# Peptides against a protein of PDB entry 3J47: the designs that were tried, part 11

Target 1, 121 residues: chain A of PDB entry 3J47
Amino acid sequence: IRLTNQLKSLKGLQSKLKDVVEYLDKVINKELPINHTILGKLQDVFNLLPNLGTPDDDEIDVENHDRINISNNLQKALTVKTNDELMVIYISNLVRSIIAFDDLIENKIQNKKIQEQRVKD
Target 2, 69 residues: chain B of PDB entry 3J47
Amino acid sequence: YEEKEESNLAATKSMVKIAEQYSKRIEEEKELTEEELKTRYVGRQDPKKHLSETADETLENNIVSVLTA

## One batch from the design tools (peptide; made by RFdiffusion4, then SolubleMPNN)

Design b1_p9_3_s2 (from b1_p9_3, 4 letters changed)
Fold by OpenDDE base, seed 4:
Structure b1_p9_3_s2 (fold): chain B 121 residues (1-121), chain C 69 residues (1-69), chain A 9 residues (1-9)
Amino acid sequence: as target 1 above (121 residues)
Amino acid sequence: as target 2 above (69 residues)
Amino acid sequence: TLLSDLLSL
């Protein structure tokens, strides 16, 4: 359930970002007037989101470069955190699997001992 | 979107809580291993079965936590 | 003990 909701959220965000890009392209091409409400919401989203997705276009002024670096640092930090969490989960699963196998082995040994006793009787 | 953002924020808070629960689960898993060692001496199959079941439940919870992360 | 048990199988 949670994973499905996260995937649905991510897909929704991706679709919205695509719509924004398409809108910006139409505004640049003078096909549509600038919707100030959409731009304001987009600006709010960009201010709240660490800028994970600004493409490598070299020409954006020095002030934007510092913001892009801060954003890239936040993205890297989030990625590292996610990797650490996944690693912890992986180790936990391994430990539990080892315990389950130990129990299985012990049960098998006990069953073998019971079978050997029955053959001696 | 807003409901999902709220859900993601709740999920992130839940992940912090899961990390704390994970530390506790690791300790519980260690305790279970000690009980399993004790159960080997008592010769009763029932405590061993309970330990295996608890280990399996712990595994399932970790897998669900990983998938939710 | 686990290794010994594994070897006994």
Scores: peptide ipSAE 0.461, ipTM 0.844, DockQ to the pose 0.009; fails the geometry check
Fold by OpenDDE base, seed 5:
Structure b1_p9_3_s2 (fold): chain B 121 residues (1-121), chain C 69 residues (1-69), chain A 9 residues (1-9)
Amino acid sequence: as target 1 above (121 residues)
Amino acid sequence: as target 2 above (69 residues)
Amino acid sequence: TLLSDLLSL
């Protein structure tokens, strides 16, 4: 469900971006007047988008680290965070697997002892 | 789309909480293993089985958390 | 304990 919602949101964003590109192409070709309200919202979105193209603004506001910054730097930071989370999950799964194996070994030992007692009776 | 974005934000917050819960779950799993060890000395099969079941449930919850991340 | 259990198999 969550992945499907994320995928749907990404598809919606992709469709909207495509519509914007098509609109911009029509404006460049003088086929349609520029909608200033749409352009203002797009500018706001681009200003909120971490500057994908300006390497110089090192001020990654720490507060925005939690937001999916599509910027390569934020994507890199998010990728690192995701890798750390995946590593923790992997280690946890290994620990649980080890505990499960310990229990299986103990169960096998108990079963062997029960069989040995049954043979002596 | 907005509902999915809110769900993704809630999911991300839940992942942070899951990481904290994961640390706690590891500690709970260790405590259960100690109880299993104590139960091994008492000769009761039931507490060991309960510990194994709890470890399995904890594993399943982590796998589901990874799959939903 | 795991090692001891493994050796008992």
Scores: peptide ipSAE 0.448, ipTM 0.837, DockQ to the pose 0.008; fails the geometry check
Fold by OpenDDE base, seed 1:
Structure b1_p9_3_s2 (fold): chain B 121 residues (1-121), chain C 69 residues (1-69), chain A 9 residues (1-9)
Amino acid sequence: as target 1 above (121 residues)
Amino acid sequence: as target 2 above (69 residues)
Amino acid sequence: TLLSDLLSL
């Protein structure tokens, strides 16, 4: 469900970006007037997007916790954070699996002891 | 889309909380293993079963957390 | 103990 929701959100963003590109192409080709409202919203989105385009100078530590995979540098930092979170979850699952395995082994040993007792009786 | 974004944001916040709780869960898992060890020595089935159940619950919570990430 | 348990199987 969650991965599906993330994928759907990404697909929706991709579709919207495609629509914007198509709109911009039509405006460039003089087929349609520039929708200033859409452009303004896009510009706002781009301004809210951590600087995707300038690779060099802005080590802006934008600790923006928002998982919006939109901007490459902030996205990189967010990706690193997401990776760390996934690692913690992975380790947690491993630890639980080990405990469950230990319990299984112990249950098996107990079952074996019960069987050995029944054979002696 | 907005509902999913909100759900993802809530999930991320939940992950941070899970990370904090993770240390506690690891300790709870360790306590379960110690209780199993003690039960193995004492020959009482009840403490061992309880430890196993708590470990399973801890695992389930971690799996749900991973599925939430 | 886990290893001992494994060996006991």
Scores: peptide ipSAE 0.460, ipTM 0.846, DockQ to the pose 0.009; fails the geometry check
Fold by OpenDDE base, seed 3:
Structure b1_p9_3_s2 (fold): chain B 121 residues (1-121), chain C 69 residues (1-69), chain A 9 residues (1-9)
Amino acid sequence: as target 1 above (121 residues)
Amino acid sequence: as target 2 above (69 residues)
Amino acid sequence: TLLSDLLSL
């Protein structure tokens, strides 16, 4: 269920992103007027999105470079935090797996002891 | 979409809480394993089974947390 | 104890 919901969410995001790209292409081709409200919301989304490096922003003014560096640092920090969280979860799962194996081993030992007792009776 | 973003933000906050809960769950799991070891010396099967079930439930909760991440 | 249990298998 959760995976299906995540996949559905991702598919919805992908469809919306495609619609945005198609809209931007029409605006670039001067087929549609620039909707400033949509662009503002898109800019807000891009500012909130970790700057997925659009390769062409090398020319953005020195003041934006500090903001981009801050944004990239924030993105890196968020990525590091996410990796740390995932690592903790992974270690947790390993520990639980080890405990489950220990219990399984102990259950097998008990079963063997029960069988040995039954053979002696 | 906004509901999904809010859900993702809530999920991220929940992950931080899950990390704290996970540390506590590891400690609880260790305590249960120690109790199981003690119970094994006492020769009673029931506490061991309960520990195993608790460890499995803890594992399931972690897997669900990872899948939510 | 876990190692001992493992060895007892």
Scores: peptide ipSAE 0.456, ipTM 0.840, DockQ to the pose 0.009; fails the geometry check

Design b1_p9_3_s3 (from b1_p9_3, 5 letters changed)
Fold by OpenDDE base, seed 5:
Structure b1_p9_3_s3 (fold): chain B 121 residues (1-121), chain C 69 residues (1-69), chain A 9 residues (1-9)
Amino acid sequence: as target 1 above (121 residues)
Amino acid sequence: as target 2 above (69 residues)
Amino acid sequence: SILSDLLSL
């Protein structure tokens, strides 16, 4: 469900971006007047988009680390964070598997002891 | 789309909480293993079984958390 | 210990 919602959101964003590109192409071709409101919103979006193109703003604003999508650097940082989280999950699963294995071994030992007691009786 | 974005934000917050819960779960799993170890000395099968079940539940919760991530 | 349990198998 969550992945599906994320995918749907991404598809919606992609569709909107495509519409913006088509609109911009029409404006460049002088087929449609520039909608200043759409451009203003787009500019706001671009301003909120971590500067994809300006290499200089190394200021990874720690606050925007939550904004996964837009900047390759932010995306890279988020990818690193995601990798760390996945690593923790992997280690956790490994630890649980080891505990489960230990319990299985103990159960096997107990079963063997029970069998040995039954043979003596 | 907004509902999905809100769900993703909630999921991310949940992941942070899951990380904290995971640390706590690891400690709880260790405590359960210690109880199992103590129960092993007492010769009672029931506490060991309970520890194993709790470890399994902890594993299942982690797997679900990973799958949700 | 895990090792002791393994040896008991």
Scores: peptide ipSAE 0.464, ipTM 0.836, DockQ to the pose 0.008; fails the geometry check
Fold by OpenDDE base, seed 4:
Structure b1_p9_3_s3 (fold): chain B 121 residues (1-121), chain C 69 residues (1-69), chain A 9 residues (1-9)
Amino acid sequence: as target 1 above (121 residues)
Amino acid sequence: as target 2 above (69 residues)
Amino acid sequence: SILSDLLSL
């Protein structure tokens, strides 16, 4: 249930993001007028996104190409963070699996000892 | 969507907590493994069983965390 | 050792 809900939310977010990209492309291509309300909502969304880059106070002259790079860097940073979290979970599962395997081995050794004792009797 | 988002947010917060708990659980798992190792030498089954159970619980919690992530 | 135990299986 939780996983399904998360997946649904992620899909919803992805769809919304796609719609925003399509809208922005249309605005860039002058196919649609700039909708200030949409831009305001987008800005609100960006403001709610954790400021991943505290850009140091250095110069505002980030040409449009740099903004795309910042967005990509932010996405990359988020991806890295997500990957790190997933890696931790993966390692944890692996460790638990190893422990479970160790217990299985121990149980097998004990069973073998019991069998050997029965053969001696 | 909103209900799922709220659930995901709660899950994410839980995951952060789970990460901390996971670090602690890894330590608990190690302790259990050490007890199993000791039990292998002493020939007593009980410490090994306890270690196995704790390892399983730790694994289960990690799986739940992965599913929540 | 754990490895020795593994090999004994």
Scores: peptide ipSAE 0.457, ipTM 0.836, DockQ to the pose 0.009
Fold by OpenDDE base, seed 2:
Structure b1_p9_3_s3 (fold): chain B 121 residues (1-121), chain C 69 residues (1-69), chain A 9 residues (1-9)
Amino acid sequence: as target 1 above (121 residues)
Amino acid sequence: as target 2 above (69 residues)
Amino acid sequence: SILSDLLSL
């Protein structure tokens, strides 16, 4: 459910971005008049996007690092975080697999010992 | 979308907590494995199996937590 | 070791 909601939100954002790009292309091509209201909202969105390009403004409050900052720097940080989480999941699965194999091996050894004892008998 | 964003933020915070819990659970799993090894030498099959099962459950909970986060 | 036991099988 949560992942589905995240995916749905991302898909919604992607669709909206696509619509914006298509609109901008039409405006550039002079096919449609500039809708100032849409452009204003887009500009507001872009202004709210963390500055991807200028490294220098130090004041990106370290505390907001945990926010899924849609900013590319934050997207990079989020990508790193996601990768770390996936790595943890992967390691966990590996450890579980190892434990399961160890149990299987032990069971096999025990079964062999039981069989050997039965043959002696 | 806003509700989902809020949910994602809450999830991210939960993921940090889960990561901490995961680290702790990994250590618990290691301890269980050591006990299983010791129990294996003592010839008690049942304790070893129980430790393995507990380790698996701990790992499962960690994975679910990370996936939910 | 568990690994040694694995190898013995």
Scores: peptide ipSAE 0.482, ipTM 0.844, DockQ to the pose 0.009; fails the geometry check
Fold by OpenDDE base, seed 3:
Structure b1_p9_3_s3 (fold): chain B 121 residues (1-121), chain C 69 residues (1-69), chain A 9 residues (1-9)
Amino acid sequence: as target 1 above (121 residues)
Amino acid sequence: as target 2 above (69 residues)
Amino acid sequence: SILSDLLSL
C-alpha cells in the first residue's frame, strides 16, 4: 500500500512535470503566451527544488544535507544519504540473518544432543 | 500530488527515525543473542526461542523499514 | 562460546 501510494504520487508528479515542460516548450516557440502565474509557481518550485542546474554553488549549508534536494549537487548529497540509509538497512538485514543462522545452528546442536541422549537411554 | 509530497516528506522523516530505531534494534538483537547464549547454558529451549523470535521480529521491522524507505 | 558451539557442529 505505501509503495503503491508513493508510486502513484511519483507518477502524478511526473505527469505534471511533463505538462509543464510541454507548456514551456509552447511558450518558447511563441505558440502560447507565457502564463506568468504558472511560471511564478514553477519558479517557486524550482527555488524550493535543490538547484538542479547550478553546479557551481558549493556553499549549500551543511545543515540541510539530509533533505532530498532535486538539484544535481543536492541530488548527489541525497543519493549519498540514501545510499547510507540503504547501507544501514543492508547491514541490519545481514545482522539479522547472522542471528537467524546462529539460532538454526544452536537448534541443530540441541537436536543432536537430544538424539545422543535418546541413544544412550 | 500534494498528498503524495506530504507523504514523501513524512516518509523521509520516518526514515531518519527508522535509522535510529535500526541502531536500537541492532542493540536489542544483540541482547537477544546474549540471552540465547545464556539460555544455551541453562539448557532450556524457551528463552532461546523467545530471543530468536525477537531477533526475527527486529529483522522483519528493519526489512519493512528498508522497503518503505 | 558461540564459535565453540559452531565448531561443535
Scores: peptide ipSAE 0.472, ipTM 0.842, DockQ to the pose 0.008; fails the geometry check

Design b1_p9_3_s4 (from b1_p9_3, 5 letters changed)
Fold by OpenDDE base, seed 4:
Structure b1_p9_3_s4 (fold): chain B 121 residues (1-121), chain C 69 residues (1-69), chain A 9 residues (1-9)
Amino acid sequence: as target 1 above (121 residues)
Amino acid sequence: as target 2 above (69 residues)
Amino acid sequence: SLLSDLLSL
């Protein structure tokens, strides 16, 4: 359920980012005027999201290259954070597996000792 | 989208809490392994079984956390 | 050790 929701959100974000890129391209090509409301919402998304790659429809002035780099840095930071979380989960699972195996080995040894004792009786 | 963002934020906060709980669980797991080692000397199967069950529960919780992360 | 126990199985 949670992974599915995260995937759905990521897909939605991807679709929205695509729409913003298309809008920005149209604004750059002077096909559409700059929509300040869309830019404001996009800025809010960027402020709330660690700077993931595509700022939606911010004013593509020459200063946007630095903003795009900042956005890429935040996306990178989120990716790193996600990787760190996955790594912690992986290590945790390995540790639990090792403990479970240790217990199984010990149980097997005990069972073997019990069987050996039964054969001697 | 907003609902998912809120869910992701809540999830991230939960993950931080899970990380803290994980650190505590790792310490508890180490203690349980030491108790299992001690129980191996005492020959009582019950503490060992309890340790194994606790380790399994810890593993299951981590798997669920990974699947939810 | 766990490894010794594993080898004894």
Scores: peptide ipSAE 0.439, ipTM 0.829, DockQ to the pose 0.009; fails the geometry check
Fold by OpenDDE base, seed 1:
Structure b1_p9_3_s4 (fold): chain B 121 residues (1-121), chain C 69 residues (1-69), chain A 9 residues (1-9)
Amino acid sequence: as target 1 above (121 residues)
Amino acid sequence: as target 2 above (69 residues)
Amino acid sequence: SLLSDLLSL
């Protein structure tokens, strides 16, 4: 469900970006006037997006943990954070699996002991 | 889309909390293993069962956390 | 001990 929601959100963003590109192409081709409202909203989105386009400045505070598939540098930082979270979850699952396996072994040993006792009777 | 974004943000915050809880859960899981070990030596069924159940609960919570991540 | 238990099975 969560992954599906993330994928759907990404697809929605992709569709919106495609629509913007198509709109910009139509404006460039003089087929449609520039929708200033859409452009303004897009600019706001770009301003809220960590600076995707400037490769050089290393200093952009990687801290914003928001899982928004924002552009490359912040996306990279967010990807790293997501990877770390996934690792923690993975390790947690492994630990639980090990414990469950240990319990299974113990149960099996107990069952064997019970069976051996029944054979002696 | 916004609802999903909000859900993802909530999930991320939950994951951070889960990471903290995970450290605690690992410790609880160890305690369960010690209890199982003790139960093996003492021959009492009840502590082992309780340890197993707690380990299973810990595992389930981790799986849910992974599925929510 | 767990390994020993596993080997005992």
Scores: peptide ipSAE 0.448, ipTM 0.840, DockQ to the pose 0.009; fails the geometry check
Fold by OpenDDE base, seed 3:
Structure b1_p9_3_s4 (fold): chain B 121 residues (1-121), chain C 69 residues (1-69), chain A 9 residues (1-9)
Amino acid sequence: as target 1 above (121 residues)
Amino acid sequence: as target 2 above (69 residues)
Amino acid sequence: SLLSDLLSL
């Protein structure tokens, strides 16, 4: 269920992004006027999202370059944090797996001991 | 989509909390294993089973946390 | 110990 919801969310985001791209292409081609409200929201999303879109670096003013570097640093930091969190989860799962195996081994030993006692009786 | 974004943000915040809970869960798992060891010395099956069940529940919660992550 | 238990199997 959770995975399905995440997948559905991702698919919805993908569809919306596709619609935005199609809209932007039409605006670039002067087929439609620029919807400033949509662009503003998109800009806000891009400011909040670590630079997912590498816009071609060529015309970004020096002031934007520092912001981009900061954004890239933030994105890297967020990526590192995410990796650390995933690592912790992975280690935890391993530990739980080891405990589960230990319990299985102990259960097997106990079962064997019970069988040996039954044979002696 | 907005509900999903909110859900993802909530999930991320939950992941931080899960990391803290995970450290605690590891400690709880160790305690359970120690109790199982003690139970092995006592020769009674019931405490061991309970420890195993708690470890399994802890594992399941971690897996769900990973999948949510 | 877990190792001792493993060896006893």
Scores: peptide ipSAE 0.451, ipTM 0.838, DockQ to the pose 0.009; fails the geometry check
Fold by OpenDDE base, seed 5:
Structure b1_p9_3_s4 (fold): chain B 121 residues (1-121), chain C 69 residues (1-69), chain A 9 residues (1-9)
Amino acid sequence: as target 1 above (121 residues)
Amino acid sequence: as target 2 above (69 residues)
Amino acid sequence: SLLSDLLSL
């Protein structure tokens, strides 16, 4: 469900971006007047978009680290964070698996002892 | 789309909480293992089984958390 | 220990 919602959101964003590109192409071709309101919103979006293209703003605003999508640097930092989280999850699963194996071994030993007692009785 | 975005934000917050819960779950798993170890000395099968079940539940919760991430 | 348990198998 969550992945599906994320995928749907991404598809919606992609569709909107495509519409913007098509609109911009029409404006460049002088087929449509520039909608200043759309451009203003787009400019706001671009300003909120971590500068994809300006190498200089190395200011990884720590606050925006949670915003996965927009800037390659932020995306890279988020990818690193995601990798660290996945690594922790992997280690956790490994530890749980080891505990489960320990329990299985103990259960097997107990079963063997029970069988040996039954043979002696 | 907005509902999905809100769900993703909630999921991200949940992941942070899951990380904290995971640390706590690891500690709980250790405590359960210690309890199982103590029960092993008492010769009662039931506490060991309970520890195993709790470890399995902890594992399942982590797997679900990973799948949800 | 897990090792002791393994040896007991």
Scores: peptide ipSAE 0.443, ipTM 0.831, DockQ to the pose 0.008; fails the geometry check

Design b1_p9_4_s1 (from b1_p9_4, 3 letters changed)
Fold by OpenDDE base, seed 3:
Structure b1_p9_4_s1 (fold): chain B 121 residues (1-121), chain C 69 residues (1-69), chain A 9 residues (1-9)
Amino acid sequence: as target 1 above (121 residues)
Amino acid sequence: as target 2 above (69 residues)
Amino acid sequence: SYTLLDVLK
């Protein structure tokens, strides 16, 4: 469900971006007037997005450290953060799996002992 | 789309919380393993079962965290 | 510690 929602959001964003590009092309060609409301919202989105295409590491906004940033310096920082989080989760899962496995082994040993005792009785 | 974005943000916050709880969960898992060892020596099965259940819960939480990330 | 293999035997 969560992954599906993320994928749907990404697809929606992609579709919207495509529509914006098509609209901008029409505006450039003077076929349609500029929709100021859409452009304003898009501009806000771009301002919130890490600057795509500039390698300057200094623009990492601290507020966005926790976001998966695919774009440039902020995106790189966000990518590192995401990677670290995923690594922690992965290690945690491994540890839990090991513990669960150890418990399974113990349960099997106990079951075997119980069976052996029953055979002796 | 907004709901998904909000879900992603919530997931990220959850991941931070999970990271903080990770060390605690690891310690809890270790404690359960020790109890299982003690229970093996005492010949009681109940503590071992509890440890196993706790480990499973910890694993499930980690999986959910990964899915949220 | 007993291994899973030991239990399976």
Scores: peptide ipSAE 0.455, ipTM 0.841, DockQ to the pose 0.009
Fold by OpenDDE base, seed 4:
Structure b1_p9_4_s1 (fold): chain B 121 residues (1-121), chain C 69 residues (1-69), chain A 9 residues (1-9)
Amino acid sequence: as target 1 above (121 residues)
Amino acid sequence: as target 2 above (69 residues)
Amino acid sequence: SYTLLDVLK
């Protein structure tokens, strides 16, 4: 449910962004008049976005930036952070899985020993 | 969309908190594993069981964190 | 008693 809602929200955002881009293209091409209300809302959205062009994101490998034409430096940094977080979660899950398997193996060994003792008695 | 966005925001905040707690959870899992190992050497089942349960709980929390992320 | 490490060996 949570993942589905997140995915739906992201899809909605993507669709909205696409519509905005299309609108801006039409305005640039003088096909539509400039809607100041829409532009104001977009400006507000951009102001709420983290500053994507901050030079302080020095840790982003500039060489990889040339291949990702669309991703702002800040977005790349956020992506790296997200990746690191996901890695931590992944490792944690693996560790839990390993522990669970260890316990399972121990339980099986114990059960086998109990059975062997019963056969000897 | 707004309800889902709010849910996603809450989930993201939870993920950050989970990330902070992740290190602690990993340590807890390790401790449980050590207890299980000790219990295995002593031939006592109870400490091992507790370690296993803690490991499972840690795994579940990590899964929830991934789903929230 | 076999540890997980013992099983992995």
Scores: peptide ipSAE 0.493, ipTM 0.851, DockQ to the pose 0.009; fails the geometry check
Fold by OpenDDE base, seed 2:
Structure b1_p9_4_s1 (fold): chain B 121 residues (1-121), chain C 69 residues (1-69), chain A 9 residues (1-9)
Amino acid sequence: as target 1 above (121 residues)
Amino acid sequence: as target 2 above (69 residues)
Amino acid sequence: SYTLLDVLK
């Protein structure tokens, strides 16, 4: 459920961004007049985005790692954090799978022993 | 979308806690596996199964925690 | 059946 919600949000954002890009392209190509209201909103969005374009802002504030913010150099930091988390999950899943497999093997062994005992009786 | 975002944020905050819990859970899983092995040698099938199940539950919780982070 | 350790050995 949570992952689905996150994915939906990301897809929605992606769609909106695509629409914005298409609009900007049309404006650049002089197919549409500049809509000041839309541009103002876009500017606001860019201002709210952590400085994506300055690779030198190494201010990886540790606090920003917690937000899956796709946007900035912060996005890179966030991506790294996300990757680390995914790795942990992956390892955990593997370990669980191994344990489950071990249990299955044990169950089979036990079943075999029971069958052998029945044959001897 | 907003609800999903909020859920994701909450999950992310939880992940930090999960990371700590994960370390502990991994240790618990190892312990359970060892106990299961020991129990298997003793011929007590039930204890081994229980240990394995506990290990699986621990790992599952860790995975959920990481996913929520 | 083998333990996981047995399989890993």
Scores: peptide ipSAE 0.493, ipTM 0.842, DockQ to the pose 0.010; fails the geometry check
Fold by OpenDDE base, seed 5:
Structure b1_p9_4_s1 (fold): chain B 121 residues (1-121), chain C 69 residues (1-69), chain A 9 residues (1-9)
Amino acid sequence: as target 1 above (121 residues)
Amino acid sequence: as target 2 above (69 residues)
Amino acid sequence: SYTLLDVLK
């Protein structure tokens, strides 16, 4: 569900971006007047987008590093963070599996000991 | 889309919390393993079972965390 | 590992 929602949000953003591009192309071609409101909203969106193109990748606000969906450099940082989180989850699952196997082995040992005691009696 | 965005944000916050909880869960798992080791020396089956159950719970929580990621 | 050792005993 969460991944689906994220995907839907991304698709929605993609669709909106496509619409904006199409609109801008029409404006450039003088087919439609410039909608200042749409342009303003787009500018706001771009301003909210982490600066994708500025070579000064150094000032990526640490706070936005966790948001995978943001701009490429920030997105890269977020991707790395996501990968790290996934690795942690993976390791956790492995550890739990190992513990479960250890418990299984212990149970088998106990069962064997019980059987041996029963044979001696 | 907004609902999905909110859900994703909540999921992300949950992931951060899960990361913190993960460290705690790992420690809890280690403690349970130590208790199991101690129980082996005491010869009672009950502590080992409890450790196993706690390990399983820890695993389940990790799976939930993965599903949240 | 310790459990495995116990199994081997």
Scores: peptide ipSAE 0.458, ipTM 0.840, DockQ to the pose 0.008; fails the geometry check

